Peptides against a protein of PDB entry 6PSE. Designs and how they scored, part 46

Target 1, 78 residues: chain A of PDB entry 6PSE
Amino acid sequence: PSEEEEYARLVMEAQPEWLRAEVKRLSHELAETTREKIQAAEYGLAVLEEKHQLKLQFEELEVDYEAIRSEMEQLKEA

## One batch from the design tools (peptide; made by RFdiffusion4, then SolubleMPNN)

Design b2_p14_6_s4 (from b2_p14_6, 6 letters changed)
Fold by OpenDDE base, seed 5:
Structure b2_p14_6_s4 (fold): chain B 78 residues (1-78), chain C 78 residues (1-78), chain A 14 residues (1-14)
Amino acid sequence: as target 1 above (78 residues)
Amino acid sequence: as target 1 above (78 residues)
Amino acid sequence: MEEEIERFIEELEA
């Protein structure tokens, strides 16, 4: 039997005291995992915002670079 | 009584059939929330890697820009 | 990139 099948059998045969303890355990793990999910989401969003700001700065620098490159080319051709 | 206290009382007074159903519900929600947490973490890591690559490109462009700026300044002073 | 943010949020809410 798979671990899942074995666990299912355990739940079916368990006494109320074990079941109450399992509800408590699962509730705690769910709360903790939910908090961790939210933290991961917040981190991902923060990094994405930083990447976006960096992209804007990069594009601005590209414009400035091309302007100077063009001016330099004109000076060399004159 | 708080919602938490009310829920705790429900668990204490519940019959085995309700408790087994609650274990099943919580197990399902935990599995789903765990998947979502992992997905959020993977996304955050991917964005972080993209940001890092963009940073490297930005720094390379800064070097090139400063080189041209310096050359232009020298030409104008001469 | 803004669309990417929206997709990320939607995936987390699903």
Scores: peptide ipSAE 0.166, ipTM 0.825, DockQ to the pose 0.168
Fold by OpenDDE base, seed 2:
Structure b2_p14_6_s4 (fold): chain B 78 residues (1-78), chain C 78 residues (1-78), chain A 14 residues (1-14)
Amino acid sequence: as target 1 above (78 residues)
Amino acid sequence: as target 1 above (78 residues)
Amino acid sequence: MEEEIERFIEELEA
């Protein structure tokens, strides 16, 4: 039998006191996991914003670089 | 009374059939929330890796830009 | 990139 099938049988045969304790346990784990999910989301968003700012800076530098490169090339052809 | 206190009273007064259904519900929500947490973590890691690669490219471009800028400045002072 | 943020938020709210 799978662990899932064994757990399902345990739940079906359990007394109310065990079931109440299990509801409390699962509620606690759900609350913790939900908090961890939110933290992971907030972190991912923060990194994405930082990446976006870095991309803007990179694109600005590319424009400046191409301007100087073009000026240098013109001076060499003259 | 807080929603938490009302829920706690419901659990204490509930019949076994309701408690078994609640265990099933919470188990399902915990599994889903766990999957979402993992997905958020994987996404955050992927964005972090992309940001790191972009930073390396930016630093390489800065080196190239400073080299051309310095060469241009030397030509203008001559 | 804004689209990626929106998609990420939507996946977490689903």
Scores: peptide ipSAE 0.173, ipTM 0.826, DockQ to the pose 0.173
Fold by OpenDDE base, seed 4:
Structure b2_p14_6_s4 (fold): chain B 78 residues (1-78), chain C 78 residues (1-78), chain A 14 residues (1-14)
Amino acid sequence: as target 1 above (78 residues)
Amino acid sequence: as target 1 above (78 residues)
Amino acid sequence: MEEEIERFIEELEA
């Protein structure tokens, strides 16, 4: 039998005291995992915002660079 | 009474059938939330890697830009 | 930047 099948059997055969303890355990793990999910999402968003700002700065620099490169090419060909 | 206190009372007074259903519900939510946490973490890591590559490209462009700017300044002053 | 990646990975493994 799979671990899932064994766990399902355990739940079916369990007394109320064990079931209450399992509800408490699962509630705790759910709360903890939910907090961790939110933290991971907030971090990802922060990095995304930083990347976006960096991208804007990069694009501005590319424009300035191409302007100077073009002027330099014109001066060297004249 | 708080929502937490009310829920705790519900669990204490519940019959085995309700408790088994609650274990099933919480197990499902935990599995789903765990998947979402992992997905958020993987996304955050991917964005961080993209930001890192962009930062390297930006720094390289800054070096190239300053080189051309300096050369242009020298040519205009001569 | 490398340190930031390492810290992020460590937080995920905790």
Scores: peptide ipSAE 0.175, ipTM 0.824, DockQ to the pose 0.149
Fold by OpenDDE base, seed 1:
Parts: C-alpha cells; structure tokens; sequence
Structure b2_p14_6_s4 (fold): chain B 78 residues (1-78), chain C 78 residues (1-78), chain A 14 residues (1-14)
C-alpha cells in the first residue's frame, strides 16, 4: 500500500479527536505554505521587472555601440 | 465572533463525516498550494539566471563601448 | 518581455 492509501485508511478509521487535530494541523500548514507561495511569487516578479529594465538598457547601449562602431570603421577606411 | 472563531467552533461541533471531508479538502488544497509554491520558486530562479547572464553581456558591451568611445574622442581631439 | 510580465501577473492572480 502507498503512503497515500495508508493515510486515507488512517483518516477513515480515526476518532473525532484525531480528526480535529488533523484539521488544525493541515490548516496551519496551508497557511504557511500559502505565505511562502506569495513570497516566492513576489520575488519572481521583482526579478522579472529588474531583468526587463536591464534588457532595455542593454538594447539602448547596443544601438549606441553600433553607431560608434560604424563611424569608427568609416573613419579607418577613408 | 471572527471567521476564525466561527470556524473553530464548527470544527469542534462537527460530526466525524464532516471532519473527514474537511481533512480531505485541506489535504487537496495543501498539495495544490505546495505545487504552486514550487513552480513560483523554479520560475523565479530561472529568471534570476537569465538576468545574471544578461548582466554579464551588458558589462562586456559596456567595456567595449567605453573603449571605442575613448578612441573616438582621442581621434577627434588630435 | 513585457508580455512575459503580464502573463506572470495573470498566473499569480489565478
């Protein structure tokens, strides 16, 4: 039997006192996990925004670089 | 009474059948929330790695740009 | 990249 099947059997055969304790335990873990999920999401979004700003700066610099490179090449060939 | 106090009273006065259903519900929600947390963490890490690579490229381009800019300025002033 | 941000926000709100 899988751990899931064993757990299911435990729940089915449990007394009300154990079931109430399990509801309390699961409620607590759900609250904590939900908080952690939100924190992870907020962190991911922050990094994504930073990456986006960096990409814009990179593209701007690339345009400026190509302009100067082209001018320099023309000066060397003239 | 707060929603939390009302929920606590419901759990305390509930029959075993309701308690088993609530354990099942909470277990399902916990599993889903855990999956979502992991996905958010993995996504955040991926974006962080991409940002890091982009930063390295940006810094390399910045060095090359400053070199050409400096040479160009020297040529104009000579 | 802007579209990626929008998609990510939508996924978080779901």
Amino acid sequence: as target 1 above (78 residues)
Amino acid sequence: as target 1 above (78 residues)
Amino acid sequence: MEEEIERFIEELEA
Scores: peptide ipSAE 0.159, ipTM 0.823, DockQ to the pose 0.203

Design b2_p14_7_s1 (from b2_p14_7, 8 letters changed)
Fold by OpenDDE base, seed 1:
Structure b2_p14_7_s1 (fold): chain B 78 residues (1-78), chain C 78 residues (1-78), chain A 14 residues (1-14)
Amino acid sequence: as target 1 above (78 residues)
Amino acid sequence: as target 1 above (78 residues)
Amino acid sequence: SELMRIIERKALSA
């Protein structure tokens, strides 16, 4: 039997006291996992914001670079 | 009474059939939340990799920009 | 974004 089937059997045969304890355990694990999910999301959001700022800096540098390149090209053609 | 206290009371007074159903419900929610946590982590990692690639491009552009700037400065001083 | 949806959902459920 799979672990899942064995667990299902345990739940079916369990006494109320065990079932209450299991509800408590699962509730705790759910709360912890939920917190971890949020933390992962917050981290991802922070990195996304950093990436956005870097993109803005990159675009500014591109503008400056093209300006100098264009000026240089004009000087060479004169 | 808080929702948490009310829920605790419900669990204490519940019949075995309800408790088994609650274990099943919580198990399902835990599985879903776990999957969502993993997805959030994977997304964050993907954004981090994109940020890294952008940084490399930015650094390359900086090198090119400084090269042109330096050349331009030398021409002006001659 | 998906990340924002995750955060918002938690904020609403808390």
Scores: peptide ipSAE 0.166, ipTM 0.826, DockQ to the pose 0.086
Fold by OpenDDE base, seed 5:
Structure b2_p14_7_s1 (fold): chain B 78 residues (1-78), chain C 78 residues (1-78), chain A 14 residues (1-14)
Amino acid sequence: as target 1 above (78 residues)
Amino acid sequence: as target 1 above (78 residues)
Amino acid sequence: SELMRIIERKALSA
């Protein structure tokens, strides 16, 4: 039997005291996992914002680079 | 009483059938929340990798920019 | 971006 089937059987055959303990355990794990999910999302947003700012800086540098390249080309042609 | 206190009382006074249903509900929510957490983490990692690649490109462009700037400065001084 | 939308949706649903 799969672990899921074994767990399902355990739940069906369990006494009320075990079931109450399992509800408490699962509630705690759910609360912690939910907090971790939020933290992971917040981290992803922070990195995305940093990437966006870096992209803006990159685009500004490209503009400056092309300006100097063009100026230098003009000087070489004269 | 707080919602937590009311819920705790409900769990203490509940019949086995309700407790089994609650275990099933919480197990399902935990599984889904765990999947969502993993997905959020994977997205954060992907963005982090993209940011890293962009940083490398930015640094390469800075080198090229300084090379042209230096060459142009030499031409102006001559 | 699509990634931003996914992250925002997850953050709001949490």
Scores: peptide ipSAE 0.165, ipTM 0.824, DockQ to the pose 0.052
Fold by OpenDDE base, seed 4:
Structure b2_p14_7_s1 (fold): chain B 78 residues (1-78), chain C 78 residues (1-78), chain A 14 residues (1-14)
Amino acid sequence: as target 1 above (78 residues)
Amino acid sequence: as target 1 above (78 residues)
Amino acid sequence: SELMRIIERKALSA
């Protein structure tokens, strides 16, 4: 039997006291996991925003670089 | 009474059938939240890696840009 | 989830 099947049997055969304890355990784990999910999302969003700003800066620099490169090329060919 | 206190009372007074259903509900929510947490973490890591690579590219371009800028400045001053 | 939707929307604009 899979762990899932064994757990399902345990829940089906469990006494109320065990079930109450399990509800408490799961509630605690859910709360912690939810907090961690939110933290991960917030961090990911922050990094994404930083990446986006960096991308904009990079694109601006590329434009400036190509402008100077082109000017330099023209001067060298003249 | 707070929602937490009301929920705690419900759990204490609940019949086994309700408790089993609650275990099932919480297990499902925990599984979903765990998946979402992992997804958020994976996404954040991917974006972080992309940002890092972009930063390296940006720094390389800055060096190249300053080199050309300096060369151009020298040519214009001559 | 709503959180993932926010991340996804930002990802599309990045």
Scores: peptide ipSAE 0.169, ipTM 0.828, DockQ to the pose 0.046
Fold by OpenDDE base, seed 2:
Formats: sequence, C-alpha cells, structure tokens
Structure b2_p14_7_s1 (fold): chain B 78 residues (1-78), chain C 78 residues (1-78), chain A 14 residues (1-14)
Amino acid sequence: as target 1 above (78 residues)
Amino acid sequence: as target 1 above (78 residues)
Amino acid sequence: SELMRIIERKALSA
C-alpha cells in the first residue's frame, strides 16, 4: 500500500484523541505553510518591481547611447 | 470568544466522524497551499534570473556607452 | 496575477 493509503487507514482506525491531535497538527502546518506562501509571493513581487525599474533604466540608457552613436558617426564622416 | 477559540471548542466536542472529515479537509488544504507556495517560489526565482540577465546587459551597455562618450569627447576637442 | 491575488487576500484578512 502507498503511504497515502496507509495514512488513510490510520485515520479510519484512529481514536478520537489521536484525531484531535492530528487536527491540531494539520492546522498548525497549514497556518505556517500559508504564511510561507504569502512571503514567497511578496518576495516575487519585490523582485519583479526591481526588474521593472532596471528595465526602465536600461531603455533610457539605450536612447542615450544611440544618440551619441549617431552624433559620433556624423563627426567621423565629416 | 475568538474564532480560534470557537474552532478549538468544536474540535474538543466533535465526534469521530467529524474529526475524520476535518483531517481530510485540512490535509487537502495543506496540499493545495503547499503547491501554491512552491509555485510562488518558482515564479520568484524566474523573475530573479531575468533581472540578473538584464543587469548584465545593462552593465555591458554602460561600458560601451562610456567608450563612445570618451571617443566623442576626443573628436569634438580636436 | 496570481501573486497579486495572494497579496490582496492577505490584505483583506488583516
């Protein structure tokens, strides 16, 4: 039997005291995992914002670079 | 009483059938939340990698920009 | 986005 099937059997045969303890355990783990999920999402959002700002800076630099490149080309051809 | 206290009371007074159902519910929610956490983490990592690549490109462009700027300054002063 | 939905849900639960 799979671990999942074995666990299911345990739950089916469990006494109320064990079941209450298991509810408590699962509730705690769910709360922690939920917090971790939110933290991961917040981190991802922060990095996304940083990437966006960097992209804007990069695009500005590209514009400036092309302007200088064009001017330099004109100077060299003169 | 808080919602948490009310829930705790429900668990304490619950019949085995309710407790088994609650274990099943919590197990399912935990599994789903865990998956969502992993997905959020993977997304954050992907964005981080993209940001890193963009940073490298930006730094390369800065070097090229300064090179052209310096050359252009020399041409204008000649 | 899904990420924003998670953030919004947190904000609503606060």
Scores: peptide ipSAE 0.154, ipTM 0.825, DockQ to the pose 0.089

Design b2_p14_7_s2 (from b2_p14_7, 6 letters changed)
Fold by OpenDDE base, seed 1:
Structure b2_p14_7_s2 (fold): chain B 78 residues (1-78), chain C 78 residues (1-78), chain A 14 residues (1-14)
Amino acid sequence: as target 1 above (78 residues)
Amino acid sequence: as target 1 above (78 residues)
Amino acid sequence: SELMRIILRRALAQ
């Protein structure tokens, strides 16, 4: 039998006291997992913002670079 | 009474059939939340990698920009 | 990407 089948059997044969304890256990694990999910998402959003700011800086530098490159190209052609 | 107190009361007064259903519900929510946590973490890592690649490109452009800037500065001083 | 932003925002939904 699979672990899932064994667990299902345990739940079906369990006394109310065990079931109440299992509800408490699962509620705790759900709360912890939810917190971890939120933390992961918040971190990901922060990195997205950092990447966005870096992209803006990169694009600004690209504009400045092309301006100087163009000026130098003009001088070399003269 | 708080929602938490009301829920605790419900669990304590519940019949075994309700408790088994609640275990099933919580197990399902835990599985879904776990999947979402993993997904959030994976996407967060992907964004980090994208940011890292962008940083490398930015640093390369910065080197090229300084080279041209320095050359232009030398020409203007002559 | 915007897609990743949407996914991460969904993860924050309670």
Scores: peptide ipSAE 0.356, ipTM 0.856, DockQ to the pose 0.088
Fold by OpenDDE base, seed 2:
Structure b2_p14_7_s2 (fold): chain B 78 residues (1-78), chain C 78 residues (1-78), chain A 14 residues (1-14)
Amino acid sequence: as target 1 above (78 residues)
Amino acid sequence: as target 1 above (78 residues)
Amino acid sequence: SELMRIILRRALAQ
C-alpha cells in the first residue's frame, strides 16, 4: 500500500484525540507554508520591479551610447 | 471571541466525522499552498537570475560608454 | 515576464 493509502486508513480508524491533534498539526503547517508562499511572492515581485527599473536605465544608456558613438564616427570620417 | 478561539472550540467539540473531513480539507489546502509556494520560489529565482544578467550587461555598457566619453573629451580638449 | 508576475500575484491572493 502507498503512503497515501496508509495515511487514509489511519485517518479513517483514528480516535477523536488523534484527529484533533492532526487538525492542529495540519493547521500549523498550512499557516507556515502560507507565510513562506507570501514571502516568496513578495520577494519575487520586488525583484521583478527592480529588474524593470534596471531595464529602463539600460535602454537610456544605450541611447546615450549610440549618440556618442555616432558623433565619434562622424568625426573620424571627416 | 476571536476567529481563532472560535475555531479552536469547534475542533474541541467536533465529532469524529467532522474531524476526518477537516483533516481531508486541510491536507488538500496544504498540498495546493505548497505547490503555489514552490512555483513562487522558482519564478522568483528565475527573475533574480535575469536581473543579475541584466546588471552585468549594464555594467559592461557603462565601461564602454565611459571609454568613448573620455576619448571624446580628449579630442575636444586638443 | 508577465507570466511570472501573474503567478507571483496569485501566490499573494491566498
Scores: peptide ipSAE 0.366, ipTM 0.858, DockQ to the pose 0.087
Fold by OpenDDE base, seed 3:
Structure b2_p14_7_s2 (fold): chain B 78 residues (1-78), chain C 78 residues (1-78), chain A 14 residues (1-14)
Amino acid sequence: as target 1 above (78 residues)
Amino acid sequence: as target 1 above (78 residues)
Amino acid sequence: SELMRIILRRALAQ
C-alpha cells in the first residue's frame, strides 16, 4: 500500500484523541504554509516594482542616448 | 469568544466522523496552499531574474552613454 | 509582468 493509503487507514481507525492532534498539526502546517505563501508574494511584488522603476530609467536613458548619438553623427558628417 | 476559541471548542467536542472530515478538509487546503506558495515563489524568482537581466542592460547602456557624452563634450570644446 | 503580478496578488488574498 502507498503511504497515502496507509495514512487513510490510520485516519479511519484512529481514536478521537489522535484525530484532534492531527487536526492541530494540520492547522499549524496550514498556517505556516499560508504565511510563507504571503511572504513569497510580497517579495515578488516588491521585485516587480523595482523592475518597473528600473525599466523607466532604462527607457529614459535610451532616449537620451539616441539623442546624443544622433547629434554626434551629424557633427561627424558635417 | 474569538473564532479561534470557538473552533478549538468545536474540535474538542466533535465526534470522530466530523474530525475525520476536518482532517480531510485541512489536508486539501494544505495541499492547495502549498501549490500556491510554490507558484508564488517561482514567479518571484522569475521576476528577480528578469530584473537582473534588465540591470545588466542598463549598466551597459550607461557605459556607452557616458562614452559618447564624453566624446561629444570634447568635440564641442575643441 | 502583468500576469506575474496577478498571480502574486492572488497569493496575497490568502
Scores: peptide ipSAE 0.360, ipTM 0.857, DockQ to the pose 0.089
Fold by OpenDDE base, seed 5:
Structure b2_p14_7_s2 (fold): chain B 78 residues (1-78), chain C 78 residues (1-78), chain A 14 residues (1-14)
Amino acid sequence: as target 1 above (78 residues)
Amino acid sequence: as target 1 above (78 residues)
Amino acid sequence: SELMRIILRRALAQ
């Protein structure tokens, strides 16, 4: 049997004291996992914003670079 | 009393049938929250890697830009 | 990137 099936059988046959302890355990794990999920999401969004700002700076530099390149090409050909 | 205290009292006074249902509910929510946490972490890491690659490209362009700027300045002054 | 943003926002939605 799978671990999931074994766990399901355990829950079905468990005494109230074990069930109360399991509710407490699961509630704690859910709270911690929820906090970690939120932290991961907040960090990911922050990095996305940083990447976006960097992309804008990169595109601005590309424009400036092409302007200088073009001017220099004209000065060399004329 | 706080909702947490009321919930704790409910768990202490609950019948086995309610406790089994609560274990099932919490297990389901934990599984979903865990999946979402992992996804958020994976996407955050992917964006971080993309940002790093963009930074390297930006730094390379800065070097090329300064080279052309310097050459053009020399051509204009000489 | 847009898909990532959607998933991250969903993760924040409790």
Scores: peptide ipSAE 0.362, ipTM 0.857, DockQ to the pose 0.087

Design b2_p14_7_s3 (from b2_p14_7, 8 letters changed)
Fold by OpenDDE base, seed 5:
Structure b2_p14_7_s3 (fold): chain B 78 residues (1-78), chain C 78 residues (1-78), chain A 14 residues (1-14)
Amino acid sequence: as target 1 above (78 residues)
Amino acid sequence: as target 1 above (78 residues)
Amino acid sequence: SELLRIIRRRALSQ
């Protein structure tokens, strides 16, 4: 039997005291996992914003670079 | 009483059938929340890698830009 | 974004 099937049997055969303890355990784990999920999402959003700012800076530099390149090319052709 | 205290009382007074159903509910929610946490983490790592690659490209462009800028400055000063 | 989707889903469940 799979671990899931074994766990399911355990739950079905368990006494109320064990079931109450399991509800408490799962509630705690759910709360903690939920917090961690939110933290992971917040971190990802922060990195995404940083990437976006970097992209803007990169695009500005590209414009400046092309301007200088073009100026030099014109001077060399004259 | 807080919602948490009310829920705790409910769990303490609940019948085994309700407790088993609650274990099932919480197990399902925990599994789903765990999956979402992992997905958020994976996405964050992907964005971080993209940001890193962009940073490398930006630094290369900075080097090239400074080279051209310096060349132009030298020519203008001569 | 997927990140925003995850956050919103949490917010809606509150």
Scores: peptide ipSAE 0.161, ipTM 0.830, DockQ to the pose 0.072
Fold by OpenDDE base, seed 2:
Structure b2_p14_7_s3 (fold): chain B 78 residues (1-78), chain C 78 residues (1-78), chain A 14 residues (1-14)
Amino acid sequence: as target 1 above (78 residues)
Amino acid sequence: as target 1 above (78 residues)
Amino acid sequence: SELLRIIRRRALSQ
């Protein structure tokens, strides 16, 4: 039998006192996991915003680079 | 009374059938939330890697830009 | 984004 099947059997045969304790345990773990999920999401969002700002800076530099490159090419063709 | 206090009272007064159903509900929510946490972490890591690659490209472009800028300045000083 | 979806779901569940 799998651990999942054994756990299911335990829940089915458990007394109310054990079940109440298990509800409390699961509620606590759910709260912690939810907090961790939110933290992971917030961190990822922050990195995404940083990446976006970096991309804007990169695109601005590309424009400046192409302007100088074009000017240089014009001077060389004269 | 807070929702938390009301829920605690419900758990204390609940019958075994309700408690078993609640264990099942919480187990399902925990599994789902855990999956979402992992997905958020994986997504955040992917964005972080993309940001890092973009930064490397930006730094490379900066080097190229400064090279052309320097060449242009030398030509103007002559 | 997936990140925003996760954050919004939390906010709506409160």
Scores: peptide ipSAE 0.163, ipTM 0.830, DockQ to the pose 0.077
Fold by OpenDDE base, seed 1:
Structure b2_p14_7_s3 (fold): chain B 78 residues (1-78), chain C 78 residues (1-78), chain A 14 residues (1-14)
Amino acid sequence: as target 1 above (78 residues)
Amino acid sequence: as target 1 above (78 residues)
Amino acid sequence: SELLRIIRRRALSQ
């Protein structure tokens, strides 16, 4: 049997005292995992914003670079 | 009483059938929240890698730009 | 990296 099937069997055969303890354990883990999920999302968004700002700066520099490159090329050909 | 205290009382007074259902509910929510946490982390990591590559490209372009700018300035002063 | 720390908890959280 899979681990999931074994766990399901444990839950079905468990006494109320064990079940109450399991509810408490799962509630705690859910709260912790929820906090971690939110933190991961916030961190990812921060990186996304940084990447976006960098992209804008890069695109501006590309425009300036191509302008100077083109001017230099014209001067060399003259 | 707080919602937490009321929930704790409910768990303590509940029948085994309710407790088993609650374990199942919490297990499902934990699994979903865990998947979402991992997905958020993976997305953030992907963006971080993209940002890093973009930063390297930006730094290379800055070097090339300054080289051309300096050459152009020298030509104008001569 | 905070992201890597979260990802490394997969085995314990799944």
Scores: peptide ipSAE 0.157, ipTM 0.829, DockQ to the pose 0.078
Fold by OpenDDE base, seed 3:
Structure b2_p14_7_s3 (fold): chain B 78 residues (1-78), chain C 78 residues (1-78), chain A 14 residues (1-14)
Amino acid sequence: as target 1 above (78 residues)
Amino acid sequence: as target 1 above (78 residues)
Amino acid sequence: SELLRIIRRRALSQ
């Protein structure tokens, strides 16, 4: 039998004491996994904000670059 | 009592049928939360990679900008 | 933002 089938059988045949312990175990794992999910999301948000700031700086530099490039081209053509 | 204390009491007093159902519920929530955690991590990684590429482009533009700025300064001073 | 959605979903479930 697969591990899943074996686990299902265990749950069906288990005594209340084992079931209570399993509820506790799963609750703990759920809490930990939830915390990890939030941490991953918060980290991603921080990176997203950093990327956004960088993009703004990049766009400003592009404008300045094009201005100087255009002026330079005019000087060279004169 | 807090919700946590009330839940703990429920688990202690519950019949095997309820406990089996709760194991199933928690297993389902754990699976979903795990998937969401992975999705958050993958999204964060994607944003990180995008930020890295943008940073490289920004640094290249800075070099080009400084080159033109310097050349322009030389022309104006001549 | 998908990241914000994940955070908010959990906050609402608490």
Scores: peptide ipSAE 0.166, ipTM 0.831, DockQ to the pose 0.078

